Peptides against a protein of PDB entry 3OGK. Designs and how they scored, part 236

Target 1, 307 residues: chain A of PDB entry 3OGK
Amino acid sequence: ATPDRLSRRFPNLRSLKLKGKPRAAMFNLIPENWGGYVTPWVTEISNNLRQLKSVHFRRMIVSDLDLDRLAKARADDLETLKLDKCSGFTTDGLLSIVTHCRKIKTLLMEESSFSEKDGKWLHELAQHNTSLEVLNFYMTEFAKISPKDLETIARNCRSLVSVKVGDFEILELVGFFKAAANLEEFCGGSLNEDIGMPEKYMNLVFPRKLCRLGLSYMGPNEMPILFPFAAQIRKLDLLYALLETEDHCTLIQKCPNLEVLETRNVIGDRGLEVLAQYCKQLKRLRIERGADEQGMEDEEGLVSQRG

## One batch from the design tools (peptide; made by RFdiffusion4, then SolubleMPNN)

Design b1_p29_3_s3 (from b1_p29_3, 11 letters changed)
Fold by OpenDDE base, seed 2:
Structure b1_p29_3_s3 (fold): chain B 307 residues (1-307), chain A 29 residues (1-29)
Amino acid sequence: as target 1 above (307 residues)
Amino acid sequence: DALRQAHPDAEIELDVEPTAAQLERERKR
C-alpha cells in the first residue's frame, strides 16, 4: 500500500499500523537499514489523515524530523504512538512528541534503538501529561531519565494502568509504585542481587491492582516479593527472570489465576506439568529458547513432548 | 502434552527465537 492510496481510500482513518520488513533473524546482527522509512507516511498523515489519533510504526526507520512533523500535525489529537522496534531517532524526537502531544494516552518505544541525548522527554511528559494510560519503553536503554519523573507521571496520570521500563533499579521505583495506585501492569526494572543484603527488596510495596508483571533479573531470592499478591497475578513475563525449573514450579503453584505466561525453556516439562495442575485459567503460554540453553545439559530445563 | 490436555484452547507458542534486544538483555545477566 502507498500513503496516497490509503489517504484517498480512508480520509477519516483514525488508526494506522505500519509494519516494516522483518529483521533478519541473524544472530546478533541488527541490519542498519532494516524496515522502511516513515517519512512518506508522516507526510501523508500531516496533509491528508487529519483524524488520525493512533499511529503504530513497527520495524520502521523514524527520524527526529518525522516525529516532529507528526507531533505538530496531530498535536493533542494524537492519543497513541507506538514506535515498536523502530530506529533512527533520538530523544529529541521523543521530546517533540511529548511537547506537542500533551494528551497522549499510549506512548511505546519497546525494543526501539535510538540515540539518547538527555532525559528531557520524560521530564516534559511528567510535567504536562495527565492522560497517559500506557507507557512502554521495555527493552530499551535509557541512562539519562529520572525515576522521579516516572513517579510524577504516576501521580498525575490517574488512568495509568501499564508501565514497562528498561533497567531501572527497582528500589528507585518505590515512589513510582506508591504513586501508581491504578497500575495493573509493570514490566522491566532491574533486580540486582546483593549478597550483603539479601532482603533489600522484601519491603517493596506494589500497586494493589498489579496483576500483570515481569521483573527483569528476578531470582529465587527476590521471587518471594510476589507471594503476597501471587494469587491476583494474571500475567507473568519471566523471559528475563533468573529462575530455574524448580523456581518456576514454586511460583506457578502460587499463581492459580495465571492466564498468560511468557518464559524460557527452563520451565521444563516439570514446570509445564505444574502449570497444567495449578493454573486452570491459562490462556496463553509463550516459551522462548534462551541463549543460555545451549549449555544447560540439565534435562529438567527442556520442554519435551511430555510437557 | 500435559499442558495441551489441560488447556486445549490455550494459545501455545514454543521455541520462539529471541530478538537481538532480548539476547543483549540475557547477556547482561
Scores: peptide ipSAE 0.054, ipTM 0.676, DockQ to the pose 0.681
Fold by OpenDDE base, seed 5:
Structure b1_p29_3_s3 (fold): chain B 307 residues (1-307), chain A 29 residues (1-29)
Amino acid sequence: as target 1 above (307 residues)
Amino acid sequence: DALRQAHPDAEIELDVEPTAAQLERERKR
């Protein structure tokens, strides 16, 4: 469909989701210039879709100018912006969004690639937003944002329920976790093993309602930090955990209410058997191939037909 | 097979190719 046809047919459209290029397997089959730019859509939104409150761009090219136009056109009416696996923008574009859309509830940049100029966008969000419910920049590389701004967001946004971040040192997020009293979901961070300090993370306090979790680089030494609330965990993201098959079995046994598991082939048939035995509420399982596991076909860390 | 038998209504997605971002993160480990 063309943008103009959409606005004519649905002048009162509230939500728009645009998908650019399909997943990597089909990436080579689609010309680079095919339908990937959001510009014509943003133009149409700005001119004709005056009731639009939710925008989701997936695998599209988004410029700072596009974001600025969108921000100014929708202002406080914009409740949701998802830049899902998008590219072409900088943190200036994000700054424009949070500056003009002060009542935004959902802001997502998961797996997007961008140029980072500064951390001002997160600071601006922290200073002015009280409506945020979902913040997601999972699998992104922000080096210039402050964990203090994240803490401020948690303090000011009482409805904040889901936060996914990049590679923040988890200990820098202690203040955030204390402030985020209603947080139900957290993904990301970075657990850094210190051989000299094996108990480095043992005093980490999580929000009491936390039930969806994915800690990056969590190894078997850090895994016990989950045990006090493992029974309330409903979703685990172990894609970036450093757990072996046996570690998976140990953790899964402690999560009887697990509904969603995302992990790698390292779970193996044994882990799947344990999952079947202990997790009776399982609704979704995602198993990804680890890059390093391509050569280890013969080890316990492979999912076969048995699993 | 064991999992499918235990959870017939579960959505199971197996053998998903890692995204570029996932590959980059794994390389940093």
Scores: peptide ipSAE 0.059, ipTM 0.680, DockQ to the pose 0.648; fails the geometry check
Fold by OpenDDE base, seed 1:
Structure b1_p29_3_s3 (fold): chain B 307 residues (1-307), chain A 29 residues (1-29)
Amino acid sequence: as target 1 above (307 residues)
Amino acid sequence: DALRQAHPDAEIELDVEPTAAQLERERKR
């Protein structure tokens, strides 16, 4: 489909999802004028799609200019922006979005690649937004954003239900978790093992409604922090956990209401058997082949037909 | 097989290759 055809066919379009080619193909094989760039679409949105409130770009090249144009064109009518596995923009583009789209409810940059200039975008979001429901910059690296701004967002956005972040030290998010009273989903952060303080995270207090989570770098020593509320867990993202097969079995047994599991092949057939036995509400399982495990001879960490 | 037998309607996704972002994050482990 072309942008012009879309507008002609659907002048009252409210939601648009564009899927580009995989990143590898985009950088190596896609001409500048290919549908991998959002520019022609943003132009069409700006001119002809005046009812558009939800935009999802997946695997697209997005410039700061594109984001600025989109932001100004849609302003407070934009409720959802998802930059899913996108590239080509900087934090200036994000700043434009949050500056102009003050009623945005969903902002996603998951797995996007960008140049970080500063943390102003998150600060601006914290200062002016009260509508945010979903914030997702999972699998991104923001070094210049402040956990305090995230806390402010949690305090001001009473409908905030899902937050996925990069590599924040989890202890820096204590204030955020306290403020995020309605939070149901949290993914990301960074758990850092401290040999001198094995109970470093044991006093971490999570939001009471938390039922979907994925803590990055969670090892077997940190895993017990989930046990008090494991029965209410419905979704686990263990892709970035440091759990072995046995640890998976231990955790899964404590999560009888688990509906969604995302993990690596380290779960093994044994973990899958445990999952089958204990998690009767399971709806979705994603197993990723870990890069590090290609060489591990541990038979227990392989998913076979038995699983 | 065990999982499929227990949950015949479950959606099972097997990813063969991690994304570049996933690989980068795993390298930091």
Scores: peptide ipSAE 0.078, ipTM 0.694, DockQ to the pose 0.615; fails the geometry check
Fold by OpenDDE base, seed 3:
Structure b1_p29_3_s3 (fold): chain B 307 residues (1-307), chain A 29 residues (1-29)
Amino acid sequence: as target 1 above (307 residues)
Amino acid sequence: DALRQAHPDAEIELDVEPTAAQLERERKR
């Protein structure tokens, strides 16, 4: 569909999801067409889609100018912006969004590629937003944002229920977790093993309602921090965990209420058998091939027909 | 097979290739 056809057919459209055809690896090869760039869509939104409150761009090229135009056109009416696996923008574009869309509830940049100029966008969000429910910059690389701004967001946004972040040291997020009283989902962070301080994470306190979790770089030594609340876990993202087959089995046995599991082939047939045995409420399983698994001769780390 | 028998209504997605971002994160470990 073309933008103009969409607006003519659906002038009162509230939610728009656009999917680019190219895979993420092909972003640099996206031909100059309206199917790859959000620009013509943003123009149409600005002119003709005055009731639009939710925008989801997936695998598209998004410029700072596009974001600025969108921000100004929708302002406080914009409740959801998802830049899912997008590219072409900088943190200036994000700053424009959070500056003009002060009532945004969902902001997602998961797996997007961008140029980071500064951390002002997160600071601005922290200073002015009280409506945020979902913040997701999972699988992104922000080096200039402050965990203190994330804490401020948690304090000010009482409806904040889902936060997915990049590689923040988990200990820097202690204040965030304390402030995020209604948080149900957390993904990302960084667990860093310290041989000199093996118990450095044992005193980590998670939000009481936390039930969807994915801690990056969680190994078997850190895994026990989940055990006190493992029975309330409904979703696990283990894609970036450093768990072997046996570790998966150990954790899964402690999560009888697990509904969604995302993991790698390392779970193996054995892990799948354990999952079948202990997780009777399972609704969704996603198994990805890890990059590290291409070399693992370990028969236990392969999902076969047995699983 | 064991999982399918235990959870016939579960959505199962197998052998998904990691995204470029996923691969990059794994490489930084």
Scores: peptide ipSAE 0.053, ipTM 0.676, DockQ to the pose 0.656; fails the geometry check

Design b1_p29_3_s4 (from b1_p29_3, 11 letters changed)
Fold by OpenDDE base, seed 5:
Structure b1_p29_3_s4 (fold): chain B 307 residues (1-307), chain A 29 residues (1-29)
Amino acid sequence: as target 1 above (307 residues)
Amino acid sequence: DALREAHPDAEIELNVEPTSIQREIEKKR
C-alpha cells in the first residue's frame, strides 16, 4: 500500500500499523523509495491523517527528522507511538517526541536500535508527562538515562500500568516500584548475583497489582522474591531468566493462575508437564531456542514430542 | 504432547530458529 492511497481511503484513520521487512534486510542497500522508510508515511500523516492518534512502526527505518515531523504534526493528539524493532534514529528523535507529544500514553521502542546521545528524552518525559500508561524500551541499551526519571514518571503518571526497561539494576528501581502503585506489568531490569550478599534482593517490594513480570537475569537465588505474589502472576517472561529445568518446575508450581508463559527450551518436557498440571488457566506458551541448547542436547532442558 | 493434551485450547508457539533473544543473551554472556 502507498501512503497516498491510505489517506484517500481512510481519511479518518485513528490507528496505523506499518510493518517493514525483517531486520536483516535493513542492512542491505535499501532503495530510497523502499517501503522500509517511514518518511513518506510521516509526510502523509502530517498532511492528511489529522485524526491519527496511534502510530506503530515495526521493522522500519526511522530518522530523527521523521520523529520530529511526526511529533510536531500530531503534538498532544498523539497517544501511542510504537517503534518496534526500528532503527535509524537517535535519542534526539525521542526527545522531540516527548517534548511535543506531552499527552502520549504509550511509548514503545522495544528491540529498536539507535544512537544514544544523552538521557534528556527520559528526563523531559518525567518532567512534563502525566498521561503515560505504557512505557516500553525492553531489549534496548540505554546507558545515559536515569532511574530517578523513571521514578518521577511513576509518581506523576497515575495510570502507568506497564513498564518494560533495559538493564537497570533492580535495586536502583526500588523508588520506581514504590511510586508505581498501579503497575501491573514489569519486564527487564538486571538482577546481579552477589556472592557476598545472596539476599540483597529479598527485601524488594513490588507494586501490589503486579501480575505480568519478566525479570532479566533472575536466577534460582532471586526467584524466591516472586513467591509472595506468585499466585497473582498471570504472565511470566522467563526468556532472559537464568533458570534451569528444576527452577522452572519450582516457579510454575507456585503460579496456578498463569495464563502466558514465555521461556526457552530449558523448561524441558518436565517443565511442560508441571505447567500442564498446575497452570489450568494457560492460554499461551512461547518457547524460544536459547543459546544454552547447543550444549544441552543430552540434558533435561530439551522440549521433545513428550512435552 | 503432554501440554497439548492438558491444554488443547492453548496457543503454543515453538520457535526453533535463532531469534533476537538469542543474540541478546549471547551479547551479555
Scores: peptide ipSAE 0.155, ipTM 0.747, DockQ to the pose 0.576; fails the geometry check
Fold by OpenDDE base, seed 3:
Structure b1_p29_3_s4 (fold): chain B 307 residues (1-307), chain A 29 residues (1-29)
Amino acid sequence: as target 1 above (307 residues)
Amino acid sequence: DALREAHPDAEIELNVEPTSIQREIEKKR
């Protein structure tokens, strides 16, 4: 479909989802006039889609100018922006979004590639937004944002239910977790093993309603921090956990209410058998092939027909 | 097979492509 055809057919459109071509490598080869750029769509949104409140770009090329135009055109009417696996923008574009769209409820840039200039976008969001429900910059690399701003967001946004972050040290997020009283989902962070402090994370207090979780770099030594609330876990993201097959079995046995599991092939047939036995509410399983398969001498880390 | 038998209505997705963060996990090990 073309932008002009969309607006003519659906002038009162409230939600738009655009999907680019699946391979990121192809984006660098796509001419400017190709459907992979959001520019013509943003132009159409600005001119003709005046009721649009939700925008989802998946695998698109998005410039700062595109974001600025979108932000100014929709302002406080924009409730959802998802930059899902997008590229071509900087944190200046994000700053424009949060500056002009002060009532945004969902901001996602998961797996997007961008240039980081500063942390101002998160600071601006923290200073002015009280509407945020979902913040997701999972699998991104931010080095200039402050965990304090994340804490401020949690304090000010009473409806904040889902937060996915990059490589924040989990201990820096203690204040965030304390403030995020209604948080149901958390993914990301960084667990860093310290041989000198084996109980480094044992005193972590998670939000009481937390039921969807994915802690990055969680190993078997850190895994016990989940045990006190494992029975309330409904979704686990173990894609970036450092758990072996046996560790998976141990954790899964403690999560009888698990509905969604995302993990790597390291779960093995044994882990799948345990999952089948203990997780009777399972609705979705995603298994990704891990890089660790190249070194796994252990046959247990392979998913076969037995699983 | 065991999982399919136990959860016939479950959505099962098997992906062969590694996720981008797996490279970061390898760097920290």
Scores: peptide ipSAE 0.157, ipTM 0.754, DockQ to the pose 0.551; fails the geometry check
Fold by OpenDDE base, seed 2:
Structure b1_p29_3_s4 (fold): chain B 307 residues (1-307), chain A 29 residues (1-29)
Amino acid sequence: as target 1 above (307 residues)
Amino acid sequence: DALREAHPDAEIELNVEPTSIQREIEKKR
């Protein structure tokens, strides 16, 4: 569809989702300049889609100018912006969004590629937003944002229920977790093994309502931090966990209320058997093929027909 | 098979091909 056709047909459109690349195409396998530009759509939104409160761009090219135009056009009426696997913008564009859209509830940049100029966008969000419910920059690379701003967001946004982040050291998020009293979902962070301090993470206090979790680089030594609340876990993202087959079995046995599991092939048939035995509420399983294949001499790390 | 038997209504997604996620894992390891 063209922007003009959409606006003519649906002048009161509240939610728009645009996909600029084939659904089956992996973002990193296609040149960044391949796909649709959001510019004509942003123009149409600004001029003719004045009721639009939710925008989802998937696999599109988005410039800072596009974001600035969108931000100014929708301002506090914008409740949701999802830049899903997008490219072409910088943190200046994000700054414009959070500056002008102060009542945004959902901000997503998951798997987007962008140029990071500074951490001002997160700071601005922390200073002015009290409406945020979902913040997601999972699988992104930020080096200039502050975990303190994330803590401020948690303190100020009482309805904050889902946060997915990049590679923050999880110990830097202690303040965030304490402040995020209503948080139900957390993904990302970074668990770093320290041979000299194997228990450095054991004192982590997670939000009481946390039930959807994915800790990056969680190994068997860190896994016990989940055990006190494993019974309340409904979703696990183990895609970036450093767990072997046996570790999966151990964790899964402790999660009888697990509904969604995302993991790698390392779960193996044994892990799937354990999952079947202990997780009677399972609704969805996603298994990705990992680089663990180089160690595939161990038959336990393969999902076969048995699983 | 064991999982399908135990959870006939569960959505099971098996991705055998390397995804963008897997590439990111490889970069971070």
Scores: peptide ipSAE 0.143, ipTM 0.733, DockQ to the pose 0.665; fails the geometry check
Fold by OpenDDE base, seed 1:
Structure b1_p29_3_s4 (fold): chain B 307 residues (1-307), chain A 29 residues (1-29)
Amino acid sequence: as target 1 above (307 residues)
Amino acid sequence: DALREAHPDAEIELNVEPTSIQREIEKKR
C-alpha cells in the first residue's frame, strides 16, 4: 500500500499501524530499505489524514524531522504514538512530540534505537501532560532522564496505568511508585544485587493495583519482594529476570491468577508442568531462547515436547 | 505438552531464535 492510496481510500482514518521490516529471520529476503522510512507516510498524515489519532510505526526509520512534522500536524489530536523497534531519531524528536502533543495518552519507544541528547523530553512531558495512560520505553537506554520527572508524571497523570522503563535503579523509583496510585503494569528498572545488603529491596512499596510486572535482573534473592502480592499478579515478564528453573517453579506456584507469562527457556519442562498445575487462568505463554543455556549442562533448563 | 493439555486454548509462542533480549542479558554478564 502507498500513502496516497491509503488517504484516498480512508480519508477518515483514526488509527494507522505501519510495519516496515519483517522479523529478523526474513531480513535476508527483503532489502533493508524497502518501505522502511516513515517520511512519505508522515507527509500523507500531515496533509490528508486529519482525523488520525493513533500512529504505530514498527521497525521503521523515523527522523526527528518526521516526528516534528507529525507532532505539529496532529498536535493535541494525537492520542497514541508507538515507535516500536524504530530507529533514526534523537531525543529532540521526542521533545517535539511531547511539546506539541500535550494530550497524548500512549507514548511508546520500546526497543527503539536513538541518539540521546538530553532528558528534556521527559521533563516536558512531566510539566505539561495530564492525560498519559501508557508510557513505554522498555528495552531502551536512557541515561539522561530523571526519576523525578517520572514521579511528576505519576502525580499529574491520574489515568497512568502502564509504565515500562529502561535501566532505572528500582530504589530511585520509590517516589514514582508512591505517586502512581493507579498503576497496574510496571516493567523494567534494574535490580542490583548487593551482597552486603541482601534486604536492599525488601521494603519496596509497589502500587496497590499492580498486577502486571516485569522487573529486570530480578534474581532469587529479590524475588521474595513479589510474594506479598503474588496472588494478584496476572502478567509476569521474566525475560530479563535472573531466575533458574527452580526459581520459576517457586514464583509460579505463588501466582495462581497468572494469565500471561513471558520468560526464557530456562523455565524448562518442570516449570511448564508447574505452570500447568498452578496457573489455571493462563491465557498466553511466550518462551524466548536465552543465551544462558548454551552453557547450562543442566537438563532442567530446556523446554522439550514434554512441556 | 503438559501445558497444552492443561490449557488447550492458551496462546503459546515459542521463539527459538535469539532476540534482542539476549543482547541485554549478555551486557550484564
Scores: peptide ipSAE 0.156, ipTM 0.751, DockQ to the pose 0.575; fails the geometry check

